# Peptides against a protein of PDB entry 7K3S, part 52

Target 1, 60 residues: chain A of PDB entry 7K3S
Amino acid sequence: MEELSGKPLSYAEKEKLKEKLAFLKKEYSRTLARLQRAKRAEKAKNSKKAIEDGVPQPEA

## One batch from the design tools (peptide; made by RFdiffusion4, then SolubleMPNN)

Design b2_p28_5_s2
Fold by OpenDDE base, seed 2:
Order: structure tokens, then sequence, then C-alpha cells
Structure b2_p28_5_s2 (fold): chain B 60 residues (1-60), chain A 28 residues (1-28)
């Protein structure tokens, strides 16, 4: 029997995949927010060092 | 069993896509 690796997922299975996709999107957004906070904290550390070392900050 | 394995395969693809997007954003 060639297992046709392509039976269409039932409605209930599609809803379960949508719930998992919503969870993964939430974890992505949470991770991205952590990364953005880390980059802001790094810029704030580098700006403090640039002030301490007498180096002019690059204007934006 | 076959149906649970298909669901697990599709979930794994979604996880890998999300991981890839996170890694791309970490390199930016």
Amino acid sequence: as target 1 above (60 residues)
Amino acid sequence: KELEEELEKEEKKLEEEVKKKIEEKLKE
C-alpha cells in the first residue's frame, strides 16, 4: 500500500495546527521583544562607555 | 498513528520556520 503522504487534515486537526501556530507566533514575538530589549541595553552600555572614554556619540 | 505522525511533521516544520526567523532577527 503506497501510503499517500497527503491525506487532507480534518477540521479538528487544522484547528489544532492553528492553535500551535498562534502559540509559536506568541513565542516569536516574546523572543523578538527580548532581543530588542537586549540591543537597547547594549546601545545604552556603549553610549555610557563612549561618554566615559570621551568619544563623541554618532548622531542618528 | 499515520495521522498523528503527519500532524507532528507539520508542527515540526512550523517550529523550524519560527526558529529560522528568530535566528535571522538575531543576526540583524
Scores: peptide ipSAE 0.066, ipTM 0.616, DockQ to the pose 0.047
Fold by OpenDDE base, seed 5:
Structure b2_p28_5_s2 (fold): chain B 60 residues (1-60), chain A 28 residues (1-28)
Amino acid sequence: as target 1 above (60 residues)
Amino acid sequence: KELEEELEKEEKKLEEEVKKKIEEKLKE
């Protein structure tokens, strides 16, 4: 059993670690939302190309 | 893929910076 002989992090060090983890989770969520928006925009561009290649011009 | 890889690199850098700051404070 590796003794967890690391001095227990002070209350202030634990709070600073929690703040950093909260920041990291926020940046992850923000970047994931950007990625999901980019993937939706790419699908919308591919759908527009498929419509533009698939619409026979009405012969007027 | 590129944006997921860039995010993973940024997360890893931030985790390494957090670890270094913990290790520095454990040596004082």
Scores: peptide ipSAE 0.053, ipTM 0.600, DockQ to the pose 0.048
Fold by OpenDDE base, seed 3:
Structure b2_p28_5_s2 (fold): chain B 60 residues (1-60), chain A 28 residues (1-28)
Amino acid sequence: as target 1 above (60 residues)
Amino acid sequence: KELEEELEKEEKKLEEEVKKKIEEKLKE
């Protein structure tokens, strides 16, 4: 990684950095939304099994 | 509920850090 510690970033490098940050933010929120859906789907599978097995659901 | 609130807090911190980095680069 060239350490940017010595040269002012060009306008094009500043815009490329903004685009990269916007992309990383989008991929982060997309990953969080996938994780939340996966956890909800796991809870929904465990609740169906707990009803079938007669086990009390752990409190939320 | 607690784990969803922790994820929302982490998302908000990342948004504030990204915003700060953009604002810093706009002042240079």
Scores: peptide ipSAE 0.045, ipTM 0.600, DockQ to the pose 0.076
Fold by OpenDDE base, seed 1:
Structure b2_p28_5_s2 (fold): chain B 60 residues (1-60), chain A 28 residues (1-28)
Amino acid sequence: as target 1 above (60 residues)
Amino acid sequence: KELEEELEKEEKKLEEEVKKKIEEKLKE
């Protein structure tokens, strides 16, 4: 059972791992772009609330 | 079976590495 950790992966196995790695990198980049958009949207909402809560409406 | 298990182990390591990088970016 110790002989498995030392054998270089076959060409087909390496290509399968490259495809999986490429997929995971794509999903990471997509997730990061969603996170960055969400953080920007949150900052923009917090800035709008700070402006709306900071103006005492003059009671007419 | 042994080669499929090795591939699954390496895939799982790659998934865990990507998850860690996502979690680090979520904390930033």
Scores: peptide ipSAE 0.068, ipTM 0.616, DockQ to the pose 0.047; fails the geometry check

Design b2_p28_5_s3
Fold by OpenDDE base, seed 5:
Structure b2_p28_5_s3 (fold): chain B 60 residues (1-60), chain A 28 residues (1-28)
Amino acid sequence: as target 1 above (60 residues)
Amino acid sequence: SKLEEELEEEEKKLEEEVRKKIEEKLKE
């Protein structure tokens, strides 16, 4: 029996905790979406450089 | 996933920080 030795949080304290956790989840999801976009943008830059280094500039 | 695990750990840390701040205010 793990003694739940923490005084039970009031209803108002539990709702405030749920709001903070919901905010944290939202900020993590935004950060992930940014990192995934950055990784896709980096792959798109690397593919463009590989094409640009492979096209001989026409001598003007 | 490692990310869901990191999120769950940070949620647990936030819960414990909020709990400590409530317990501190109830002793003043």
Scores: peptide ipSAE 0.059, ipTM 0.604, DockQ to the pose 0.034
Fold by OpenDDE base, seed 3:
Structure b2_p28_5_s3 (fold): chain B 60 residues (1-60), chain A 28 residues (1-28)
Amino acid sequence: as target 1 above (60 residues)
Amino acid sequence: SKLEEELEEEEKKLEEEVRKKIEEKLKE
């Protein structure tokens, strides 16, 4: 009788790991949405400053 | 951008770590 070396994940441990994965995906999506908003705000600030300073924006 | 790519790679590493830990304990 080979002892099943390793207790299979309890249902509770499996659900806890799924909850951890769902949390990490949510925090990633939130961080990405902040980064995209920051880039849009930076482009809008640079465009306003370029109009005020008369300097052609370098093509990014 | 480099920062978006670094965040995507970090998410992928965290997903792989959680998947591996589930699979390891389901194979035991």
Scores: peptide ipSAE 0.049, ipTM 0.613, DockQ to the pose 0.040
Fold by OpenDDE base, seed 2:
Formats: sequence, structure tokens, C-alpha cells
Structure b2_p28_5_s3 (fold): chain B 60 residues (1-60), chain A 28 residues (1-28)
Amino acid sequence: as target 1 above (60 residues)
Amino acid sequence: SKLEEELEEEEKKLEEEVRKKIEEKLKE
């Protein structure tokens, strides 16, 4: 197995990888914020439905 | 180029790390 990984990346290549990592971290944070908002909206809908159906809300 | 292949492999590893972190947060 020729370990391709043996050459140190040039400064320019390392900066390109850092830019890509920064982009991916931004997309992760954006996705996480959307997910957390969706979970909160779902809990709020379920709580509203439980009140409407007269079902006791599970204690938090 | 061997260098382009090494960059693509490192990018793929970074993408997979971000994917795994998203999937972990979906289960929480």
C-alpha cells in the first residue's frame, strides 16, 4: 500500500483544507440550528395536541 | 494528480466527520 499521505501539504493546500473545514463547520451549525428548531416546533405541536385531547402532559 | 487525490481524500474524511456529528445530534 503506497501511503499517499506521506508528503506534508503545502501552505496553500493546508489553507484550502482549513477553508473547507470552516465551510463544513458552518453548514453543521446551520443544520444543527434547524434540527433544534424543528424538535422544539414538534414538541410545541405535541403539547398543543395533548392539551386539546385532554391528555396529561408528561412531566419534563 | 497524486496531490489532487490526497486533497480529495482529506475532504471526504472531513465531510464524513461532519455527517457523523449531524447523525449523532439527530439521535439526541
Scores: peptide ipSAE 0.069, ipTM 0.620, DockQ to the pose 0.047; fails the geometry check
Fold by OpenDDE base, seed 1:
Structure b2_p28_5_s3 (fold): chain B 60 residues (1-60), chain A 28 residues (1-28)
Amino acid sequence: as target 1 above (60 residues)
Amino acid sequence: SKLEEELEEEEKKLEEEVRKKIEEKLKE
């Protein structure tokens, strides 16, 4: 059984992987913050519509 | 696609900004 003992990643390869992981974590947090903001804005629009549809416009 | 190339360039710029911030923290 040839143990595919994968060559230990060089210091430079480890730093490159840390950079990629830091980038992916930042983009994930940014996309999550956008999604949370969109969901809050949708709830605020739905609550505003429910208030506007619930007030009979006084006839002028 | 031009759109895929623009996205890859933006991703590369963001990786470079993250890299600079890591390098700054390693010097501090």
Scores: peptide ipSAE 0.049, ipTM 0.611, DockQ to the pose 0.052

Design b2_p28_5_s4
Fold by OpenDDE base, seed 4:
Structure b2_p28_5_s4 (fold): chain B 60 residues (1-60), chain A 28 residues (1-28)
Amino acid sequence: as target 1 above (60 residues)
Amino acid sequence: EELEKELEKEDEELEEKVRKEIEEKLKE
């Protein structure tokens, strides 16, 4: 395992790192969008149940 | 709270996967 700690990354290695960083950012944004949809869905379910049960919504 | 903890784990696992794929492809 040569520690690459002293050689400048080749153009190809830099482009590969940029691609992987772009992938990571895309998947993070996808996961965040899933969480936001889940939070909205749970809020909608809780609102529907609170209307059905006649119970005042606990302020979240 | 559970969904935020699940998100944090998915993000850590994803980061580790991307790191491993970079390291593997730097060994070739």
Scores: peptide ipSAE 0.089, ipTM 0.653, DockQ to the pose 0.052
Fold by OpenDDE base, seed 2:
Structure b2_p28_5_s4 (fold): chain B 60 residues (1-60), chain A 28 residues (1-28)
Amino acid sequence: as target 1 above (60 residues)
Amino acid sequence: EELEKELEKEDEELEEKVRKEIEEKLKE
């Protein structure tokens, strides 16, 4: 059992892990961009509602 | 087989890290 965790990954295996890490970072960035768009859309809805309700927008 | 299992484990650990980072960003 101790010999299984100690073998250095081959060059091909390291490249496969780099490709997978690049894919996961891309999916993370895509998800983050969706979240940021959703938060902006929510702020825009809340701002429209506050204008309709006559509530002054907090200046940033 | 042993080398494929280590790759599968490293792959799962990378997926879990990215999932945790996404979940933290969803709570912000």
Scores: peptide ipSAE 0.071, ipTM 0.649, DockQ to the pose 0.046
Fold by OpenDDE base, seed 1:
Structure b2_p28_5_s4 (fold): chain B 60 residues (1-60), chain A 28 residues (1-28)
Amino acid sequence: as target 1 above (60 residues)
Amino acid sequence: EELEKELEKEDEELEEKVRKEIEEKLKE
């Protein structure tokens, strides 16, 4: 990992790195939104099952 | 739990793809 710290990135390499970091942040935000939707859907399913079956909710 | 682990793997694979594309482009 030490070879990446030794040369100052060119202007073009810095702009390319910024583009890749912007892409990564966008996809992470998309994954986080999927996770939050999944957790809401799971809580809604577990709440319906607890009302129908009278069984204690397992922590997901 | 299983879906959280699947999403964590998708994020790790995405980070690795971005790292590889940066490393390839620093060798040109």
Scores: peptide ipSAE 0.092, ipTM 0.653, DockQ to the pose 0.057
Fold by OpenDDE base, seed 3:
Structure b2_p28_5_s4 (fold): chain B 60 residues (1-60), chain A 28 residues (1-28)
Amino acid sequence: as target 1 above (60 residues)
Amino acid sequence: EELEKELEKEDEELEEKVRKEIEEKLKE
């Protein structure tokens, strides 16, 4: 059993940790939203090309 | 799907780095 015997973080250290984690979650959510937008834009481009080239889209 | 899983791992690694940085500050 690794004793998770880290001294209990002070109130200030806990609040600083929560602020850092809230920042990371915000940047993650922003990156995920960019990825989802890029994936939708790629699907829309591929759909336009598949209609233009007469190629059936692979359902992935 | 693979890129969403890779971003989830990167977020977990960043959370772990932030935890380690705080633990190091508690030893000083």
Scores: peptide ipSAE 0.091, ipTM 0.654, DockQ to the pose 0.044

Design b2_p28_6_s1
Fold by OpenDDE base, seed 3:
Structure b2_p28_6_s1 (fold): chain B 60 residues (1-60), chain A 28 residues (1-28)
Amino acid sequence: as target 1 above (60 residues)
Amino acid sequence: LKEELEKVKEEAREERKKEEEERRKLEE
């Protein structure tokens, strides 16, 4: 599929690429939000275990 | 010209269906 490297994209091809880009940005944002939630849940589990295990939090 | 525009519209509809099916499979 190498013949597209020299022709200006049609209006319809540009709109299709904008739709694909919007979808990919949405899925990236969902995945990032899921990862951030998982990382927060892991920190909250580790802090609960540190409180239960009587380990003094390193005062910074 | 009209036929090529119709092909791009049909491909865009098929892609939206695939994206909807992938979204549905990701929500299950």
Scores: peptide ipSAE 0.192, ipTM 0.716, DockQ to the pose 0.013
Fold by OpenDDE base, seed 1:
Parts: sequence; C-alpha cells; structure tokens
Structure b2_p28_6_s1 (fold): chain B 60 residues (1-60), chain A 28 residues (1-28)
Amino acid sequence: as target 1 above (60 residues)
Amino acid sequence: LKEELEKVKEEAREERKKEEEERRKLEE
C-alpha cells in the first residue's frame, strides 16, 4: 500500500494541482476582501456611534 | 491508455464543475 509516494506527478496531475491552487488562491483573496470590508464597516459603525454619542441633540 | 486519458479528462471536468459550484456558494 506504499508504492505511490515516489512517482513523479504526471502532466495532467500537475495541471489539476495548479487549477486547485489557483482556485484556493482566488477563494482566499475573496474571503480576505470580505473580511477587510467587514472590518471597515465595523470601524465606520463605531465611528458613527462615537459621533452620534458626542453630538448633543439640539434641544427643540 | 485512451480510456485512462478520457477518465482523467472527465475527472478534470467534474472538478471544474465542483469548483464552479463552490465559487457560486461563496458568491451568494
């Protein structure tokens, strides 16, 4: 059951691994961009709350 | 040989389809 660890990957196996790696890199970049947008949105919400809590409502 | 190459091509098509489905699920 140990005969597969030493064979050089075929051209097709290498291309398949390149496609998988390209996909994983794309999904990582998308996830990172989502996380960065979420962090910016959280900071913007916290800054809006800090401005809203710091503005005395004009007494009517 | 020819049949094994067709199997590898079909596996590559199925993998592209799975990647497309995963991409779609990540875009939703």
Scores: peptide ipSAE 0.177, ipTM 0.711, DockQ to the pose 0.013
Fold by OpenDDE base, seed 2:
Structure b2_p28_6_s1 (fold): chain B 60 residues (1-60), chain A 28 residues (1-28)
Amino acid sequence: as target 1 above (60 residues)
Amino acid sequence: LKEELEKVKEEAREERKKEEEERRKLEE
């Protein structure tokens, strides 16, 4: 448990927390972009499958 | 004072290194 030391954060501690927050925001945005790409790829696969299931296979 | 400032700078360097390593592990 980090003691909620009722001491005001130093300038350096505040800058450190800003750096952590910037990193976490970047990784969140990266993860969200990965999820969005995955959803687009899934939609593209489902659309391709719906087209393929609608094309009569040429009887060979 | 000077020693405390050097400790804070070193902690900030170690943290940036840790963040970079975590970033690399998330890219693999």
Scores: peptide ipSAE 0.182, ipTM 0.714, DockQ to the pose 0.012
Fold by OpenDDE base, seed 5:
Structure b2_p28_6_s1 (fold): chain B 60 residues (1-60), chain A 28 residues (1-28)
Amino acid sequence: as target 1 above (60 residues)
Amino acid sequence: LKEELEKVKEEAREERKKEEEERRKLEE
């Protein structure tokens, strides 16, 4: 076990790390929402193209 | 995301470097 021989983080350092973690979680969720929107838009384009190309849509 | 994570790591390296420099100045 490498002793994490770092000085214990101060209260202020811990709060700053919590704020940085909250920011990173927010930006992750924003990026995930953008990716999911892009995938839905791609599926909608592919479905429109399949109708235009006369390919039978799989019934839901 | 990756860039902001690297920025957070760099800030933590710079802070440790400053604390080490301040400690050196207090021991002289």
Scores: peptide ipSAE 0.192, ipTM 0.662, DockQ to the pose 0.009

Design b2_p28_6_s3
Fold by OpenDDE base, seed 2:
Structure b2_p28_6_s3 (fold): chain B 60 residues (1-60), chain A 28 residues (1-28)
Amino acid sequence: as target 1 above (60 residues)
Amino acid sequence: LEEELKKVKEEARKERKEEEEKKKEEEE
């Protein structure tokens, strides 16, 4: 295991890393919300088709 | 991400060299 014995990050380096981490967390949450919306829209389309085709929907 | 992390490390290495050079110029 290479010890991450890099010299302690400066205060400025730590702040830049926190800003990048905050940006990545924001983009992750946005992408997750889009994925959840897409899955809900797909379930709603499949439910509308299953009602049209007379197939009993499995109760979730 | 790795390229930006490399850029931050390189910038911090420059700032430390400039601060070490300033500290050497203030001691002479």
Scores: peptide ipSAE 0.218, ipTM 0.702, DockQ to the pose 0.007
Fold by OpenDDE base, seed 5:
Structure b2_p28_6_s3 (fold): chain B 60 residues (1-60), chain A 28 residues (1-28)
Amino acid sequence: as target 1 above (60 residues)
Amino acid sequence: LEEELKKVKEEARKERKEEEEKKKEEEE
């Protein structure tokens, strides 16, 4: 176990880390929502193309 | 994570030095 041989973080340093962690979680959730929207838009385009190309849609 | 912890510690050291310098300029 690597002992975190660093001096204990001050209260202010811990609060700055909590703020950075909250920001990172927000940006992660935003990026995930964009990715899920892009994947839904791609599925909708592929579905439209399959209908246009006369390919039978597999029933869900 | 370790590099970001080092940056936070360095920023907190700079901030304390800047506050100590401002206090010296207000006492002169």
Scores: peptide ipSAE 0.221, ipTM 0.685, DockQ to the pose 0.008
Fold by OpenDDE base, seed 1:
Structure b2_p28_6_s3 (fold): chain B 60 residues (1-60), chain A 28 residues (1-28)
Amino acid sequence: as target 1 above (60 residues)
Amino acid sequence: LEEELKKVKEEARKERKEEEEKKKEEEE
């Protein structure tokens, strides 16, 4: 068990870490929203191509 | 993450030194 024997973080260190954590959470949420939008757009494109090619859509 | 934590600790050490130097300069 490595003792977390690091000196207690100062108030300023804690606030800087909270800010970095908030930024990382925001960028993570933006990346997830982009990924979800991309997956929806890909499904919508594949569905349009399947209609244009006369291929029966796989019903869910 | 560990490297960013190291940078934050180094910045906070610099800030504490600058504040301590300012307090010494105000006491002279």
Scores: peptide ipSAE 0.229, ipTM 0.708, DockQ to the pose 0.008
Fold by OpenDDE base, seed 4:
Structure b2_p28_6_s3 (fold): chain B 60 residues (1-60), chain A 28 residues (1-28)
Amino acid sequence: as target 1 above (60 residues)
Amino acid sequence: LEEELKKVKEEARKERKEEEEKKKEEEE
């Protein structure tokens, strides 16, 4: 069991970790934007169906 | 992502092993 927990990360390791963190943040933001678009599209489909079914939209 | 994290950890382990081998070769 090499307790390699004590060696400072090399400069190259730190830069690779920063790049991966930036990639992860980008993919998170992209996924969040997809989810928000999907929720808006679902709301728009549900509103179109409620108009077609003659159900009075609950006034906000 | 996890596979890429595994690759960096493996590269970091290789680099440390090569540096430790270089230190042993400089001590002989």
Scores: peptide ipSAE 0.225, ipTM 0.699, DockQ to the pose 0.008

Design b2_p28_6_s4
Fold by OpenDDE base, seed 4:
Structure b2_p28_6_s4 (fold): chain B 60 residues (1-60), chain A 28 residues (1-28)
Amino acid sequence: as target 1 above (60 residues)
Amino acid sequence: LKEELEKVKEEARRERKEEEEERRRELE
C-alpha cells in the first residue's frame, strides 16, 4: 500500500500558500471589477447609439 | 496574474526536483 503520507506542509509552505491564495482573490476581484466596468461601458455605448439612431430610450 | 501563475508552477517544479534528489540520496 503506497502510504500517501505526504509530508505535513511546513509552516513556511502554509504561509506561502496563504499568500498565493490572497493574491488570487485580489486578482479575481480586480478582474470582476474590470468586467463590471466593461459591461457598464457597453450599455452606455449602446444607449448613445440608440439616441443617435433616433430610437426612443427605454425609460429606466 | 500570468507571471505569478508561472512563478507558482516554477516553484512546484523545483519542489518536485528537490524531492526527487532527496529520494535519490536516500537510496545511495
Scores: peptide ipSAE 0.197, ipTM 0.684, DockQ to the pose 0.009
Fold by OpenDDE base, seed 3:
Structure b2_p28_6_s4 (fold): chain B 60 residues (1-60), chain A 28 residues (1-28)
Amino acid sequence: as target 1 above (60 residues)
Amino acid sequence: LKEELEKVKEEARRERKEEEEERRRELE
C-alpha cells in the first residue's frame, strides 16, 4: 500500500511552519517597501530632470 | 532570508533520508 498519506503534521511541526510563514511575510513586506521607495525616488528624479531640462511635466 | 531558506532545505533533506531508512528497515 503506497502510504502517500504523509503523517498528519504534529502540533509542533504546524507551529514551526507558521513561524517560517510569518518570517517570509515579514521579509516580503520589507522587500515591497524597499521597491516602492525606489520607484518613488525614480519618479522624483525624473520629475526634477524634466524641470531642469525645461520640459513641461505631463500632469497626471 | 537566504540562510533560513537553506535551513528549510536541509531539514527537508534530513526528513527524506529518515523516510528512506525507515522504508529499508520495513523491507528487511
Scores: peptide ipSAE 0.185, ipTM 0.670, DockQ to the pose 0.009
Fold by OpenDDE base, seed 2:
Structure b2_p28_6_s4 (fold): chain B 60 residues (1-60), chain A 28 residues (1-28)
Amino acid sequence: as target 1 above (60 residues)
Amino acid sequence: LKEELEKVKEEARRERKEEEEERRRELE
């Protein structure tokens, strides 16, 4: 049995882990929103280029 | 992000030192 023999996390350690987790969730959401904006901007550039190059858009 | 990750690493380093010192005091 792997003794998870870490002393039970103190109240202060648990609150600190909650703060770290809240921060990581915020930065994840920010990064995801940046990625979604980048993908939308890439699609918009590719669509503009496809119109300029006379390439038929792949139907959805 | 990078600064907060470095704070978390430095804290985890402090905590490990404090735990090692506590273990040393429990063995004396």
Scores: peptide ipSAE 0.197, ipTM 0.691, DockQ to the pose 0.009
Fold by OpenDDE base, seed 1:
Structure b2_p28_6_s4 (fold): chain B 60 residues (1-60), chain A 28 residues (1-28)
Amino acid sequence: as target 1 above (60 residues)
Amino acid sequence: LKEELEKVKEEARRERKEEEEERRRELE
């Protein structure tokens, strides 16, 4: 019988996993905010280029 | 992020090694 060696995670192991998860969520949010800023900066560059090229911006 | 992911991978490698060592001790 393979006893599933699923020893129940100790309180300390659970807290360590929560800390890792909190860190990963923070880094995800930071990366998402960076991506959103990059996309906004790209749109702003494309809009400036469209103004410079005399192309009418599509009214949003 | 990269360093923390490497720490998690290193911990998972230790856990697998410990599990393999436990399994070896149960077979002796």
Scores: peptide ipSAE 0.192, ipTM 0.682, DockQ to the pose 0.009

Design b2_p28_8_s1 (from b2_p28_8, 11 letters changed)
Fold by OpenDDE base, seed 1:
Structure b2_p28_8_s1 (fold): chain B 60 residues (1-60), chain A 28 residues (1-28)
Amino acid sequence: as target 1 above (60 residues)
Amino acid sequence: KRVEELEEEIERHKEELEKKIKEVLEEI
């Protein structure tokens, strides 16, 4: 059993890791919300195009 | 394009989270 536990993290190092994890979780959540909006917007664009391409232009 | 760019950004954030979780678990 190699105790690869290099020196027990100081309280300050543990807090710094918690801050980094909290930041990454926040960025992930923001990007996920953007992705969900983008997927909804793409579906709405595709639905509008399908309606516009499905209307026969009146022959001139 | 925009969905794909955001899916790639999500995957990078997962990899960064996984690396940071491993770092925390190795140090605990």
Scores: peptide ipSAE 0.315, ipTM 0.818, DockQ to the pose 0.188
Fold by OpenDDE base, seed 2:
Structure b2_p28_8_s1 (fold): chain B 60 residues (1-60), chain A 28 residues (1-28)
Amino acid sequence: as target 1 above (60 residues)
Amino acid sequence: KRVEELEEEIERHKEELEKKIKEVLEEI
């Protein structure tokens, strides 16, 4: 059943959805940048521990 | 912990973005 969303969104409603989408894209990009920093920091911590524990680092 | 929490936060953002994209595409 194609539930045709029973009225086309008003211009104001479409603009409000675009604003929400732009906000969510911004939050996603910020969170992605945080994740990439966290992954780099975790790798750096693991590398420091493995040097301290004398474990051979797997060649990258 | 911190990486996993950020991966879960990203997945929630993807789901919410996908939902909003669908809501916009149903109106084009």
Scores: peptide ipSAE 0.317, ipTM 0.818, DockQ to the pose 0.173
Fold by OpenDDE base, seed 4:
Structure b2_p28_8_s1 (fold): chain B 60 residues (1-60), chain A 28 residues (1-28)
Amino acid sequence: as target 1 above (60 residues)
Amino acid sequence: KRVEELEEEIERHKEELEKKIKEVLEEI
């Protein structure tokens, strides 16, 4: 079975891979920060609903 | 909804990163 030892990437191809990895790491970090904000916002919404369902409206 | 959508987006970014790391390692 010939191991297709893929042609060694050119310097330019290696740099393009490093740029793609840096971009993907940045997008991951941004999405993670959004997820952490969304989880905090969901917890705050659930806490607000638990307070609102716990107040008996005064009968007029 | 919005948390689940962001968890799925995180998982796609991990898969893309893992794929790209494998591509870099096959060439070292």
Scores: peptide ipSAE 0.314, ipTM 0.817, DockQ to the pose 0.175
Fold by OpenDDE base, seed 3:
Structure b2_p28_8_s1 (fold): chain B 60 residues (1-60), chain A 28 residues (1-28)
Amino acid sequence: as target 1 above (60 residues)
Amino acid sequence: KRVEELEEEIERHKEELEKKIKEVLEEI
């Protein structure tokens, strides 16, 4: 018998946790989209700098 | 800098999500 070592949360407490989870998923997705934009901007900056510094671009 | 700061922010959000998932699963 796995004693689920917590009193079963009320329906209202479960819904409140689902709302918190949905909020955190939204914030994660927003931050991930920011990171992806930042990585693209960093790559573009580094490519521009490498051209300005005369570093041969790796042939695509 | 800005990429690293966002990677750290994402890692904190993953840890917080995993914690909330565990809390929700312990109650189901």
Scores: peptide ipSAE 0.317, ipTM 0.819, DockQ to the pose 0.181

